# Designs tried in a protein design run: peptides against a protein of PDB entry 1LOE. Part 2

Target 1, 181 residues: chain A of PDB entry 1LOE
Amino acid sequence: TETTSFSITKFGPDQQNLIFQGDGYTTKERLTLTKAVRNTVGRALYSSPIHIWDSKTGNVANFVTSFTFVIDAPNSYNVADGFTFFIAPVDTKPQTGGGYLGVFNSKDYDKTSQTVAVEFDTFYNTAWDPSNGDRHIGIDVNSIKSINTKSWKLQNGKEANVVIAFNAATNVLTVSLTYPN
Target 2, 181 residues: chain A of PDB entry 1LOE as posed
Amino acid sequence: TETTSFSITKFGPDQQNLIFQGDGYTTKERLTLTKAVRNTVGRALYSSPIHIWDSKTGNVANFVTSFTFVIDAPNSYNVADGFTFFIAPVDTKPQTGGGYLGVFNSKDYDKTSQTVAVEFDTFYNTAWDPSNGDRHIGIDVNSIKSINTKSWALQNGKEANVVIAFNAATNVLTVSLTYPN

## One batch from the design tools (peptide; aimed at target 1 G138 V175)

Design b1_p8_4_s3 (made by RFdiffusion4, then SolubleMPNN; from b1_p8_4, 3 letters changed)
Fold by OpenDDE base, seed 2:
Structure b1_p8_4_s3 (fold): chain B 181 residues (1-181), chain A 8 residues (1-8)
Amino acid sequence: as target 1 above (181 residues)
Amino acid sequence: TVNLSHTL
């Protein structure tokens, strides 16, 4: 069975195994997707294509990813949209529409996008986000409108540990977010 | 801990 793995504990200024898109960059050994300005999008892709879905056999790979992130969003209105962990075709390009987290471009389901994302959403977009207005984590399949969400109480400026796992046998994607402190 | 799961 083919297996691909990688680990980046400190993001360097010349990270060879990442492709930076838009405003994505590294600073202080951390990956920073955007600067604290309006209308900015940044992404970082793992540089090697990963064989997740076999079109011939239909087989899908299991995967597990973990990461730690910090978000500074002291309020719900004067803040950015959040970020995603996403899987997309190799020719994926950043999307610039506001609220689409740099990954999607429509709330309508579009199977041709072939994109799955886990969103950590810090801004309430009335058109597609849960009506309670809570910050939330979401699972997005070919649309910014999540197929499932759960409210998430952001601990501002604190490190959150995330684990995202996909079980190919059950077709279940699982997300866990923990503040260890 | 916040957990979220869904069948794709």
Scores: peptide ipSAE 0.771, ipTM 0.982, DockQ to the pose 0.912
OpenDDE base, seeds 1, 3, 4, 5: peptide ipSAE 0.765, 0.760, 0.760, 0.764; ipTM 0.981, 0.981, 0.981, 0.981

Design b1_p8_5 (made by RFdiffusion4; failed a check: a repeat of another design)
Pose (drawn by RFdiffusion4):
Structure b1_p8_5 (pose): chain A 181 residues (1-181), chain P 8 residues (1-8)
Amino acid sequence: as target 2 above (181 residues)
Amino acid sequence: TYTLSATL
């Protein structure tokens, strides 16, 4: 049995238990992944590796993460590229920016990726995004092309509360995001 | 509230 847990309700200026990659930094008690600036990537990882499954027993971890996040765009129309919560190898480094969300390099399955991410995607990329063109939440496994998506209407500048849970008994990954009111 | 799920 192995458990890993943490909570950070207010981020401080020297959050030593996070690894920052790209433009990720903490400001005014928030984790800032990108400022409202063009062509940039920011990532932050919890510093401890987490044991998510075991080859000797074949057991896989149950887990829950929750966070509140804000997307603040210049207006409701010109908004790119989005945000991800991701599970990747211990040595993960930023991948392709833009519509690939710093996490993937291809629309095709890439076995060497070894990452699954939940995306909160605010920019329709004709090549791989749901053709309806809506902003959406997606579950990505080793590809930027989501295996499953759900349209989501972005509320600019507003707090969204999200819970992602994995049940090892069913292998169900559930994602909930709620806007207050 | 928006919800999404998948069996992996």

Design b1_p8_5_s1 (made by RFdiffusion4, then SolubleMPNN; from b1_p8_5, 3 letters changed)
Fold by OpenDDE base, seed 2:
Structure b1_p8_5_s1 (fold): chain B 181 residues (1-181), chain A 8 residues (1-8)
Amino acid sequence: as target 1 above (181 residues)
Amino acid sequence: TVNLSVTL
């Protein structure tokens, strides 16, 4: 059984195991996806391909990832869209459409995108987001329109701890977000 | 804590 693991506690300016796309960069030892301006997209990919799905055997790998993030979004209107943790094919490229979190380009289901994302969404897009308008966590499979969502009360400027786990035996993806402080 | 799960 193949296992891939990595840990980045301090993001350096020349992080060798990350590929930066768009406006993604590091500052103060943290990964920063975008600058605080309009119409910006940034991403960071783990530099080594991960064998998570075998097309021949159909086997899917278990995985678990954890990270800490901070979002500054004091209101619901003059803010960015949020961010995702995502898994996509090796040739994945940033997507620039507003509200698509740099990962998707349609609310229509497209199995050819082969992309799964966990979104931390801070902007209400009427075309696809939950109608209550809440900031939310979502699980996105081949579409920006989440297959499942849950309201998330953002603590502005505070560190959130996230754990995302996938159990291949049950096909269950689990997300937990906690504000420890 | 916010928890969310889905079967893919």
Scores: peptide ipSAE 0.732, ipTM 0.979, DockQ to the pose 0.912
OpenDDE base, seeds 1, 3, 4, 5: peptide ipSAE 0.729, 0.723, 0.730, 0.726; ipTM 0.979, 0.978, 0.979, 0.979

Design b1_p8_5_s2 (made by RFdiffusion4, then SolubleMPNN; from b1_p8_5 with A6H)
Fold by OpenDDE base, seed 5:
Structure b1_p8_5_s2 (fold): chain B 181 residues (1-181), chain A 8 residues (1-8)
Amino acid sequence: as target 1 above (181 residues)
Amino acid sequence: TYTLSHTL
């Protein structure tokens, strides 16, 4: 069985194994998707194509990814939309911003999107988000409207550790988020 | 720790 892996501890100013899209860039050894300003979308893709889903056979690979993120909003009571970890076709380009998080264009299921995302959603969009209005973790399949969500309390400015694992035998995607400090 | 799982 083939295995592909990579690790980035410090993000350099000329990170060769990333493709930056929109406002995404590196600063102070961190990958920065957006600054604290309105109407910006930033993305970063791993530069090498990864064979996760074989469209011919239907086979899907197991995978696990881990990362640490910080959301640092100037005002904890008025936070923007959040971000995703996503898997999409190799020619993927930035999609609709705002509540669509730059990765989707519709709340309706669109199989042509071929995109799976884990969202860390910090803004309540009435049209598709859970009615309780909580900030949440979501699993998104070909739609910004999550197939499942979990309420999540943002600790503004604090580091969160995330693990995302997919088991191909069971088709179960699992997300774990911890604030260690 | 927050945990979320779903079958795709």
Scores: peptide ipSAE 0.798, ipTM 0.984, DockQ to the pose 0.907
OpenDDE base, seeds 1, 2, 3, 4: peptide ipSAE 0.796, 0.797, 0.785, 0.792; ipTM 0.984, 0.984, 0.984, 0.984

Design b1_p8_5_s3 (made by RFdiffusion4, then SolubleMPNN; from b1_p8_5, 4 letters changed)
Fold by OpenDDE base, seed 2:
Structure b1_p8_5_s3 (fold): chain B 181 residues (1-181), chain A 8 residues (1-8)
Amino acid sequence: as target 1 above (181 residues)
Amino acid sequence: TVNLSHVL
């Protein structure tokens, strides 16, 4: 069975195994997707294509990813949209529409996008986000409108630990977010 | 801890 793995504990200024898109960059050994300005999008892709879905056999790979992130969003209105962990075709390009987290471009389901994302959403977009207006984590399949969400109480400026796992046998994607402190 | 799961 083919297996691909990687680990980046400190993001360097010349991170060879990442492809930076848009405003994505590294600073202080951390990956920074955007600067604290409006209308900016940044992404970072793992540089090697990963064989997740075999079109011939239909087999799908299991995967597990973990990461730590910090978000500074002291309020719900004067803040950015959040970010995603996403899986997309190798020719994926950043999307610039506001609220689409740099990954999607429509709330309508579009199977041709072939994109799955886990969103950590810090801005309420009335058109597609849960009506309660809560910050939330979401699972996005070919649309910014999540197929499932859960309210998430952001601890501003604190490190959150995330684990995202996909079980190919059950087709279940699982997300866990923990503040260890 | 916040957990979220869904069948894709």
Scores: peptide ipSAE 0.770, ipTM 0.982, DockQ to the pose 0.922
OpenDDE base, seeds 1, 3, 4, 5: peptide ipSAE 0.760, 0.757, 0.759, 0.763; ipTM 0.981, 0.981, 0.981, 0.981

Design b1_p8_6 (made by RFdiffusion4; failed a check: a repeat of another design)
Pose (drawn by RFdiffusion4):
Structure b1_p8_6 (pose): chain A 181 residues (1-181), chain P 8 residues (1-8)
Amino acid sequence: as target 2 above (181 residues)
Amino acid sequence: TYTLSATL
């Protein structure tokens, strides 16, 4: 049995239990992944590796994460590229920016990727995004093309509360994001 | 509230 838990309700200026990659930094008690600036990537990782499954027993971890996040765009129309919560190898480094969200390099399945991410995607990329063109939440496994999506209407500058849960008994990954009111 | 799920 192994458990890993943490909570950070206000980020401080020297959050030593996070690894920052790209432009990720903490400011005014928030984790800032990108400022409202063109062509940039920011990532932050919790510093401890987490044991998510075991080859000797074949057991896989149950887990839950929750967070509140804000997307603040210049207006409701010109908004790119989005935000991900991701599970990756311990040595993960930033991948392709833009519509690949710092996490993937291809629209095709890439076994060497070994990452699953939940995306909160604010820019329609004709090549791989749902053709309806809506902003959406997606589950990505080793590809930027989501195996499953749900349209989501972005509320600019507003707090969204999200819970992602994995039940090892069903292998169900559930994602909930709620806007207050 | 928006929800999404998948069996992996």

Design b1_p8_6_s1 (made by RFdiffusion4, then SolubleMPNN; from b1_p8_6 with Y2T A6H)
Fold by OpenDDE base, seed 2:
Order: sequence, then structure tokens, then C-alpha cells
Structure b1_p8_6_s1 (fold): chain B 181 residues (1-181), chain A 8 residues (1-8)
Amino acid sequence: as target 1 above (181 residues)
Amino acid sequence: TTTLSHTL
């Protein structure tokens, strides 16, 4: 069994194990995906390819990831779209369409994208987001239109702890978000 | 805690 693990407690200006795309950068030892301006997208990829799915055997790896994030979104209108944790092919490139979180480019299911994302969505896009307009966590498979969502009560400016776990035996992806403080 | 699960 192959196992890959990494941990980044402090994001440095020359983080060797990350590939920055778009406007992604580090500041104050934290990863910052975008600047607080319109029409910007940033991403950071783990630099080593992860063998998560074997096309020959069909085997899929278990995985667990955890991270802490802060979002400043004091209202629902004059804010950015949010962010994702995502898994995509090694040649993945940032997507610039508004509301697509830099990862997707369509609400239509596209199996060729081979992308799975967990979204933390702070902007209501009428065309694909849950009709209640709530900020939400979503699981996105090959589409910005989530296969499942849950309302998320943002604590503005507070640190949220996230755990994302995938059980290959059951094919269940679980997302947990907690505000410890 | 907010939890969301789904079968892929």
C-alpha cells in the first residue's frame, strides 16, 4: 500500500511543495488564494502527484485532509465566491469564470474534468446554488453544481477547522467544519 | 459542527 502525507503549518514565501497558480500567494505564513479585488483567481497545488485512483485496477485510495481557514465575508453581496479543496488531474489549470471557484467551468456534468471538490461557497449563484441562498458547503463532482450541499453558518473572520475524509470502501466523502472558538 | 456526507 502506497501512502503519501504532508503537513504545512506555516506557509512560507518559497514553499517548495506547493505550486501556485493565478493570484495565489503566501503572506503572514498563510496561504492566500486571491487579493480582495474582482475577477481574480488563485490556487495552490501540492507539488507531488498523488496516486489516488488506479485506472488499471480501479482501486481508490482512502484519504483524509484537514485545514484551517478564515473568510471575511460580512455580507452576501459584496463578497467573493469562496474557495474549494479539490482533487484534479496533474495538468489542471485555473478556471476564470465567475462563481466557478477557479476549478470548474460549467454547471453541466463533465466526466472528462475528473475533478472532485469540496466548496465553501459564500456567494449565491442563482443558476446552480441551493435556492435558499444560504452560504453552504458543497460536494462537487465534475460540475460546479454540487451533488450535495449543507447550509453553513459563517462566523465572519473566525478560524474554521475542516476535516475531509474519503472512505474508499464505501465511497463516502465526509466534510466536517467546526468553529472551535 | 457542520457535517456533510455523500457517496461518490
Scores: peptide ipSAE 0.798, ipTM 0.984, DockQ to the pose 0.899
OpenDDE base, seeds 1, 3, 4, 5: peptide ipSAE 0.788, 0.785, 0.783, 0.786; ipTM 0.983, 0.983, 0.983, 0.983

Design b1_p8_6_s2 (made by RFdiffusion4, then SolubleMPNN; from b1_p8_6 with Y2V A6H; failed a check: a repeat of another design)
Amino acid sequence: TVTLSHTL

Design b1_p8_6_s3 (made by RFdiffusion4, then SolubleMPNN; from b1_p8_6, 3 letters changed)
Fold by OpenDDE base, seed 2:
Structure b1_p8_6_s3 (fold): chain B 181 residues (1-181), chain A 8 residues (1-8)
Amino acid sequence: as target 1 above (181 residues)
Amino acid sequence: TVNLSVTL
């Protein structure tokens, strides 16, 4: 059984195991996806391909990832869209459409995108987001329109701890977000 | 804590 693991506690300016796309960069030892301006997209990919799905055997790998993030979004209107943790094919490229979190380009289901994302969404897009308008966590499979969502009360400027786990035996993806402080 | 799960 193949296992891939990595840990980045301090993001350096020349992080060798990350590929930066768009406006993604590091500052103060943290990964920063975008600058605080309009119409910006940034991403960071783990530099080594991960064998998570075998097309021949159909086997899917278990995985678990954890990270800490901070979002500054004091209101619901003059803010960015949020961010995702995502898994996509090796040739994945940033997507620039507003509200698509740099990962998707349609609310229509497209199995050819082969992309799964966990979104931390801070902007209400009427075309696809939950109608209550809440900031939310979502699980996105081949579409920006989440297959499942849950309201998330953002603590502005505070560190959130996230754990995302996938159990291949049950096909269950689990997300937990906690504000420890 | 916010928890969310889905079967893919």
Scores: peptide ipSAE 0.732, ipTM 0.979, DockQ to the pose 0.903
OpenDDE base, seeds 1, 3, 4, 5: peptide ipSAE 0.729, 0.723, 0.730, 0.726; ipTM 0.979, 0.978, 0.979, 0.979

Design b1_p8_6_s4 (made by RFdiffusion4, then SolubleMPNN; from b1_p8_6 with Y2V A6V; failed a check: a repeat of another design)
Amino acid sequence: TVTLSVTL

Design b1_p8_7 (made by RFdiffusion4)
Pose (drawn by RFdiffusion4):
Structure b1_p8_7 (pose): chain A 181 residues (1-181), chain P 8 residues (1-8)
Amino acid sequence: as target 2 above (181 residues)
Amino acid sequence: TYTLSETL
């Protein structure tokens, strides 16, 4: 049995238990992944590796994560590229930016990727996004093309509360995001 | 509230 847990309700200026990659930094008690600036990537990882499954027993971890996040765009129309919560190898480094969300390099399945991410995607990329063109939440496994999506209406500058849970008994990954009111 | 799920 192995458990890993943590909570950060207010981020401080020297959050030593996070690894920052790209433009990720903490400011005014928030984790800032990108400022409202063109062509940039920011990533932050919890510093401890987490044991998510075991080859000797074949057991896989149950887990839950929750966070509140804000997307603040210049207006409701010109908004790119989005945000991800991701599970990746211990040595993960930033991948392709733009519509690939710093996490993937291809629309095709890439076995060497070894990452699953939940995306909160605010920009329609014709090549791989749901053709309806809506902003959406997706589950990505080793590809930027989501295996499943749900349209989501972005509320600019507002706090969204999200819970992602994995039940090892069913292998169900559930994602909930709620806007207050 | 927006929800999404997938069996992996």

Design b1_p8_7_s1 (made by RFdiffusion4, then SolubleMPNN; from b1_p8_7, 3 letters changed; failed a check: a repeat of another design)
Amino acid sequence: TVNLSVTL

Design b1_p8_7_s2 (made by RFdiffusion4, then SolubleMPNN; from b1_p8_7, 3 letters changed)
Fold by OpenDDE base, seed 2:
Structure b1_p8_7_s2 (fold): chain B 181 residues (1-181), chain A 8 residues (1-8)
Amino acid sequence: as target 1 above (181 residues)
Amino acid sequence: TVNLSHTL
């Protein structure tokens, strides 16, 4: 069975195994997707294509990813949209529409996008986000409108540990977010 | 801990 793995504990200024898109960059050994300005999008892709879905056999790979992130969003209105962990075709390009987290471009389901994302959403977009207005984590399949969400109480400026796992046998994607402190 | 799961 083919297996691909990688680990980046400190993001360097010349990270060879990442492709930076838009405003994505590294600073202080951390990956920073955007600067604290309006209308900015940044992404970082793992540089090697990963064989997740076999079109011939239909087989899908299991995967597990973990990461730690910090978000500074002291309020719900004067803040950015959040970020995603996403899987997309190799020719994926950043999307610039506001609220689409740099990954999607429509709330309508579009199977041709072939994109799955886990969103950590810090801004309430009335058109597609849960009506309670809570910050939330979401699972997005070919649309910014999540197929499932759960409210998430952001601990501002604190490190959150995330684990995202996909079980190919059950077709279940699982997300866990923990503040260890 | 916040957990979220869904069948794709």
Scores: peptide ipSAE 0.771, ipTM 0.982, DockQ to the pose 0.913
OpenDDE base, seeds 1, 3, 4, 5: peptide ipSAE 0.765, 0.760, 0.760, 0.764; ipTM 0.981, 0.981, 0.981, 0.981

Design b1_p8_7_s3 (made by RFdiffusion4, then SolubleMPNN; from b1_p8_7, 3 letters changed)
Fold by OpenDDE base, seed 2:
Structure b1_p8_7_s3 (fold): chain B 181 residues (1-181), chain A 8 residues (1-8)
Amino acid sequence: as target 1 above (181 residues)
Amino acid sequence: TVELSVTL
């Protein structure tokens, strides 16, 4: 069985195994997706294509990813939209529409996008986000409108540990977020 | 810990 793995503890200024898109860059050995300004989008892709779904055989790979992130969002209004971990076709390009987290471009389901994302959403978009207005974790399949969400209490400026796992046998995607400190 | 799961 084919297996691909990688680990990046310190993000360097010339990270060879990442493709940076938009405003994505590294600083202080961390990946930074955007500058703290309006109308900016940045992404970083793992440089090697990953075989997750085989259209001929129907085989789907298991995967597990983990990462640590920090968000500074002291309020709910003068902040960015958040970020995603996403899986998309190799020719994926950043999307610039506000609220779409650089990944999607519509709240309508579009199977041709072939994109799955786990969002860590810090801005309430009335048109598609949960009506309670909470910051939330969401699972997005071919749409910015999450198929499932859960409220998430952001600890501002603190490191969050995330684990995302997909079990191909059950087709279950799981997300866990923990503040260890 | 916040946990979320879904069947795709």
Scores: peptide ipSAE 0.741, ipTM 0.980, DockQ to the pose 0.908
OpenDDE base, seeds 1, 3, 4, 5: peptide ipSAE 0.738, 0.734, 0.736, 0.734; ipTM 0.979, 0.979, 0.979, 0.979

Design b1_p8_7_s4 (made by RFdiffusion4, then SolubleMPNN; from b1_p8_7, 3 letters changed)
Fold by OpenDDE base, seed 2:
Structure b1_p8_7_s4 (fold): chain B 181 residues (1-181), chain A 8 residues (1-8)
Amino acid sequence: as target 1 above (181 residues)
Amino acid sequence: TVELSHTL
């Protein structure tokens, strides 16, 4: 059994253990995925490949990740789409289709994508988002159309604490989002 | 707190 871990408290201008894609960058010691403009996508990948799935044995690693984020989305219409925490193959590339959060490219299930994401979705896309139109967190497996979602009341401009855990024994992915203040 | 889980 092997374990990989990392922690980034402050994101520096030359964060060597991250690979930036698209418009992703750091500023004021924070990771910023995009600028507040239309048609922009940014991502940051952990620079070292992680052995999370063994194709020979089928074994999957447990994992836990935690992070803090801030979203400024004062309304539901003139805002960006949100963001994801995602796990994807090492050759993953940013996707530019609107509403796909830079990770997916179709609402259809595509097992060859080999991508799992937790979305924090701030924009209602009629074609695939929950019909209630709520901002939501979602679990996405090989598709932007979440396999499960839950409404999330965004506290605009406030720090949210997220914990995402995967239990390989049960195959259960758990997401927790808390506003501590 | 918002919690969400699913079996993959």
Scores: peptide ipSAE 0.774, ipTM 0.981, DockQ to the pose 0.914
OpenDDE base, seeds 1, 3, 4, 5: peptide ipSAE 0.768, 0.763, 0.765, 0.766; ipTM 0.981, 0.980, 0.981, 0.981

Design b1_p8_8 (made by RFdiffusion4)
Pose (drawn by RFdiffusion4):
Structure b1_p8_8 (pose): chain A 181 residues (1-181), chain P 8 residues (1-8)
Amino acid sequence: as target 2 above (181 residues)
Amino acid sequence: LNTSITVS
């Protein structure tokens, strides 16, 4: 049995248990992944590796993560590219920016990727996004093309509370985001 | 992988 847990309710100026990659930094008690600036990537990882499954036994971890996040755009129309919570190898580095969300490099399945991410995607990329053109939440496994999506209406500047849970008994990954009110 | 997405 192995458990890993943590909580950070207010981020401080020297959050030593996070690894920052790209433009990720903490400001005014928040984790800032990108400022409202063009063509940039920010990532932050929890510093401890987490044991998510075991080859000797074949057991896989149950887990839950929750966080509140804000997307603050200049207006409701010109908004790119989005935000991900991701599970990647211990040595993960930033991948392609733009619509690939710092996490993937292709629309095709890439076995060497070894990452699954939940995306909160605010920009329709004709090449791989749901053709309806809506902003959406997606589950990505080794590709920027989501295996599953759900349209989501972004509330600019508002706090969204999200819970992502994995049940090892069913292999169900559930994602919930709620806007207050 | 089984999935579910809820947006509220």

Design b1_p8_8_s1 (made by RFdiffusion4, then SolubleMPNN; from b1_p8_8, 4 letters changed)
Fold by OpenDDE base, seed 2:
Structure b1_p8_8_s1 (fold): chain B 181 residues (1-181), chain A 8 residues (1-8)
Amino acid sequence: as target 1 above (181 residues)
Amino acid sequence: LNTKLEVK
């Protein structure tokens, strides 16, 4: 069994193990996906392909990832859509449709997209988001319409710690968000 | 896919 791991504590201006797409960039040792303007998409991909799913055997790898993020969204209307942690095919390209978090392009389930995302969604899109309008964490499988969501009270401007783990034996994806401060 | 979401 092979294992791939990486850790980025400080994001440098020339982060060689990341591929930046769209408006993604680094500043002050942080990864910044977008500028604070309308109609912007940014992504960052780990530069090496990860063997998550073996089409020959059907085996899926276990994985765990953790990261810290800060979102500045003082209101629910004049803000961006949020962001995702996602796994997608190596030729994945940023998607520009509003509300799709740069990853998806439809609320319809599309198995050919081969994309799984954990969304941290700060904007209520009536067409697919939970009807309560809450900011939420969601699990997105081949669609922006989440298969599961959890209301999330954003602590504006504060660091959130996230752990995302997949257990292949149980086929369970676990997401944990904590505000330590 | 089974999922668990936690906010602490």
Scores: peptide ipSAE 0.636, ipTM 0.969, DockQ to the pose 0.895
OpenDDE base, seeds 1, 3, 4, 5: peptide ipSAE 0.608, 0.627, 0.615, 0.633; ipTM 0.965, 0.967, 0.966, 0.968

Design b1_p8_8_s2 (made by RFdiffusion4, then SolubleMPNN; from b1_p8_8, 4 letters changed)
Fold by OpenDDE base, seed 2:
Structure b1_p8_8_s2 (fold): chain B 181 residues (1-181), chain A 8 residues (1-8)
Amino acid sequence: as target 1 above (181 residues)
Amino acid sequence: LNTKLDVK
């Protein structure tokens, strides 16, 4: 069994193990996905391909990822859409459609996209988001329309800790978000 | 895919 691991405590200006797409960049040792303007998309990919799913054997790897993020979204209307942690094919490219978090391009299920994302969604898109309009965490499988969501009360400007774990044996994806401070 | 979401 092969294992790939990496850790980035401080994001440098020339982070060798990341591929930046769109407006993604680093500043003050943090990864910043977008500029604080309309119509901007940014992504960062781990530079090495990761063998998550073997099409020949059907085996899926376990994985655990953790990260800390800060979102400044003092209201629900003059804010960006949020962001995702995502897994996608190696040739994945940024998607520019509004509300699609730079990852998806349709609310329709598309198995050919081969994309799984955990969204931290700060903007209510009536066409696909939960009807209560809450900011939410969602699990997105081949569609921006989440297969599962949970309301998330954003602590504006505070650091949130996220852990995302997949257990292949049980086929369970677990997402936890906490505000330690 | 089964999912669990915990938010605190």
Scores: peptide ipSAE 0.616, ipTM 0.966, DockQ to the pose 0.895
OpenDDE base, seeds 1, 3, 4, 5: peptide ipSAE 0.600, 0.612, 0.603, 0.607; ipTM 0.964, 0.965, 0.963, 0.964

Design b1_p8_8_s3 (made by RFdiffusion4, then SolubleMPNN; from b1_p8_8, 3 letters changed)
Fold by OpenDDE base, seed 2:
Structure b1_p8_8_s3 (fold): chain B 181 residues (1-181), chain A 8 residues (1-8)
Amino acid sequence: as target 1 above (181 residues)
Amino acid sequence: LNTTLNVS
């Protein structure tokens, strides 16, 4: 069985196994997706294509990814939209529409996008986010409208640990977020 | 797709 793995503990300025899009860059050995300004979008892609789904056989790969992130969002209004971990076709390009987290370009479901994202959403978009207005984690399948969400109490400026696992046999995607400190 | 979200 084919297996691809990688680990990046310190993000360097010339990270060879990442493709930076938009305003994405590295600083202080960390990946920074956007500048702290309005209308900015940045992404970083793993540079090697990963075989997740075989269209001929229908086989789907298991995967596990983990990462640590910090968000500074002291309020719910004067902040960015958040970020995603996403899987998309190799020719994926950053999307600039506000609230779409740089991944989607419409609130409508679009199966042709072939995109799955786990969102860490810090801004309430009335048109598609959970009505309670909470910051939330969401699972996005071909749409910014999440198929599942859970409220997330952001610990501002603190490191959060995330584990995202997909089990192909059970067709279950599991997302876990913890604040260890 | 089935999903599980855990936040703690």
Scores: peptide ipSAE 0.625, ipTM 0.971, DockQ to the pose 0.899
OpenDDE base, seeds 1, 3, 4, 5: peptide ipSAE 0.192, 0.153, 0.176, 0.139; ipTM 0.796, 0.775, 0.825, 0.763

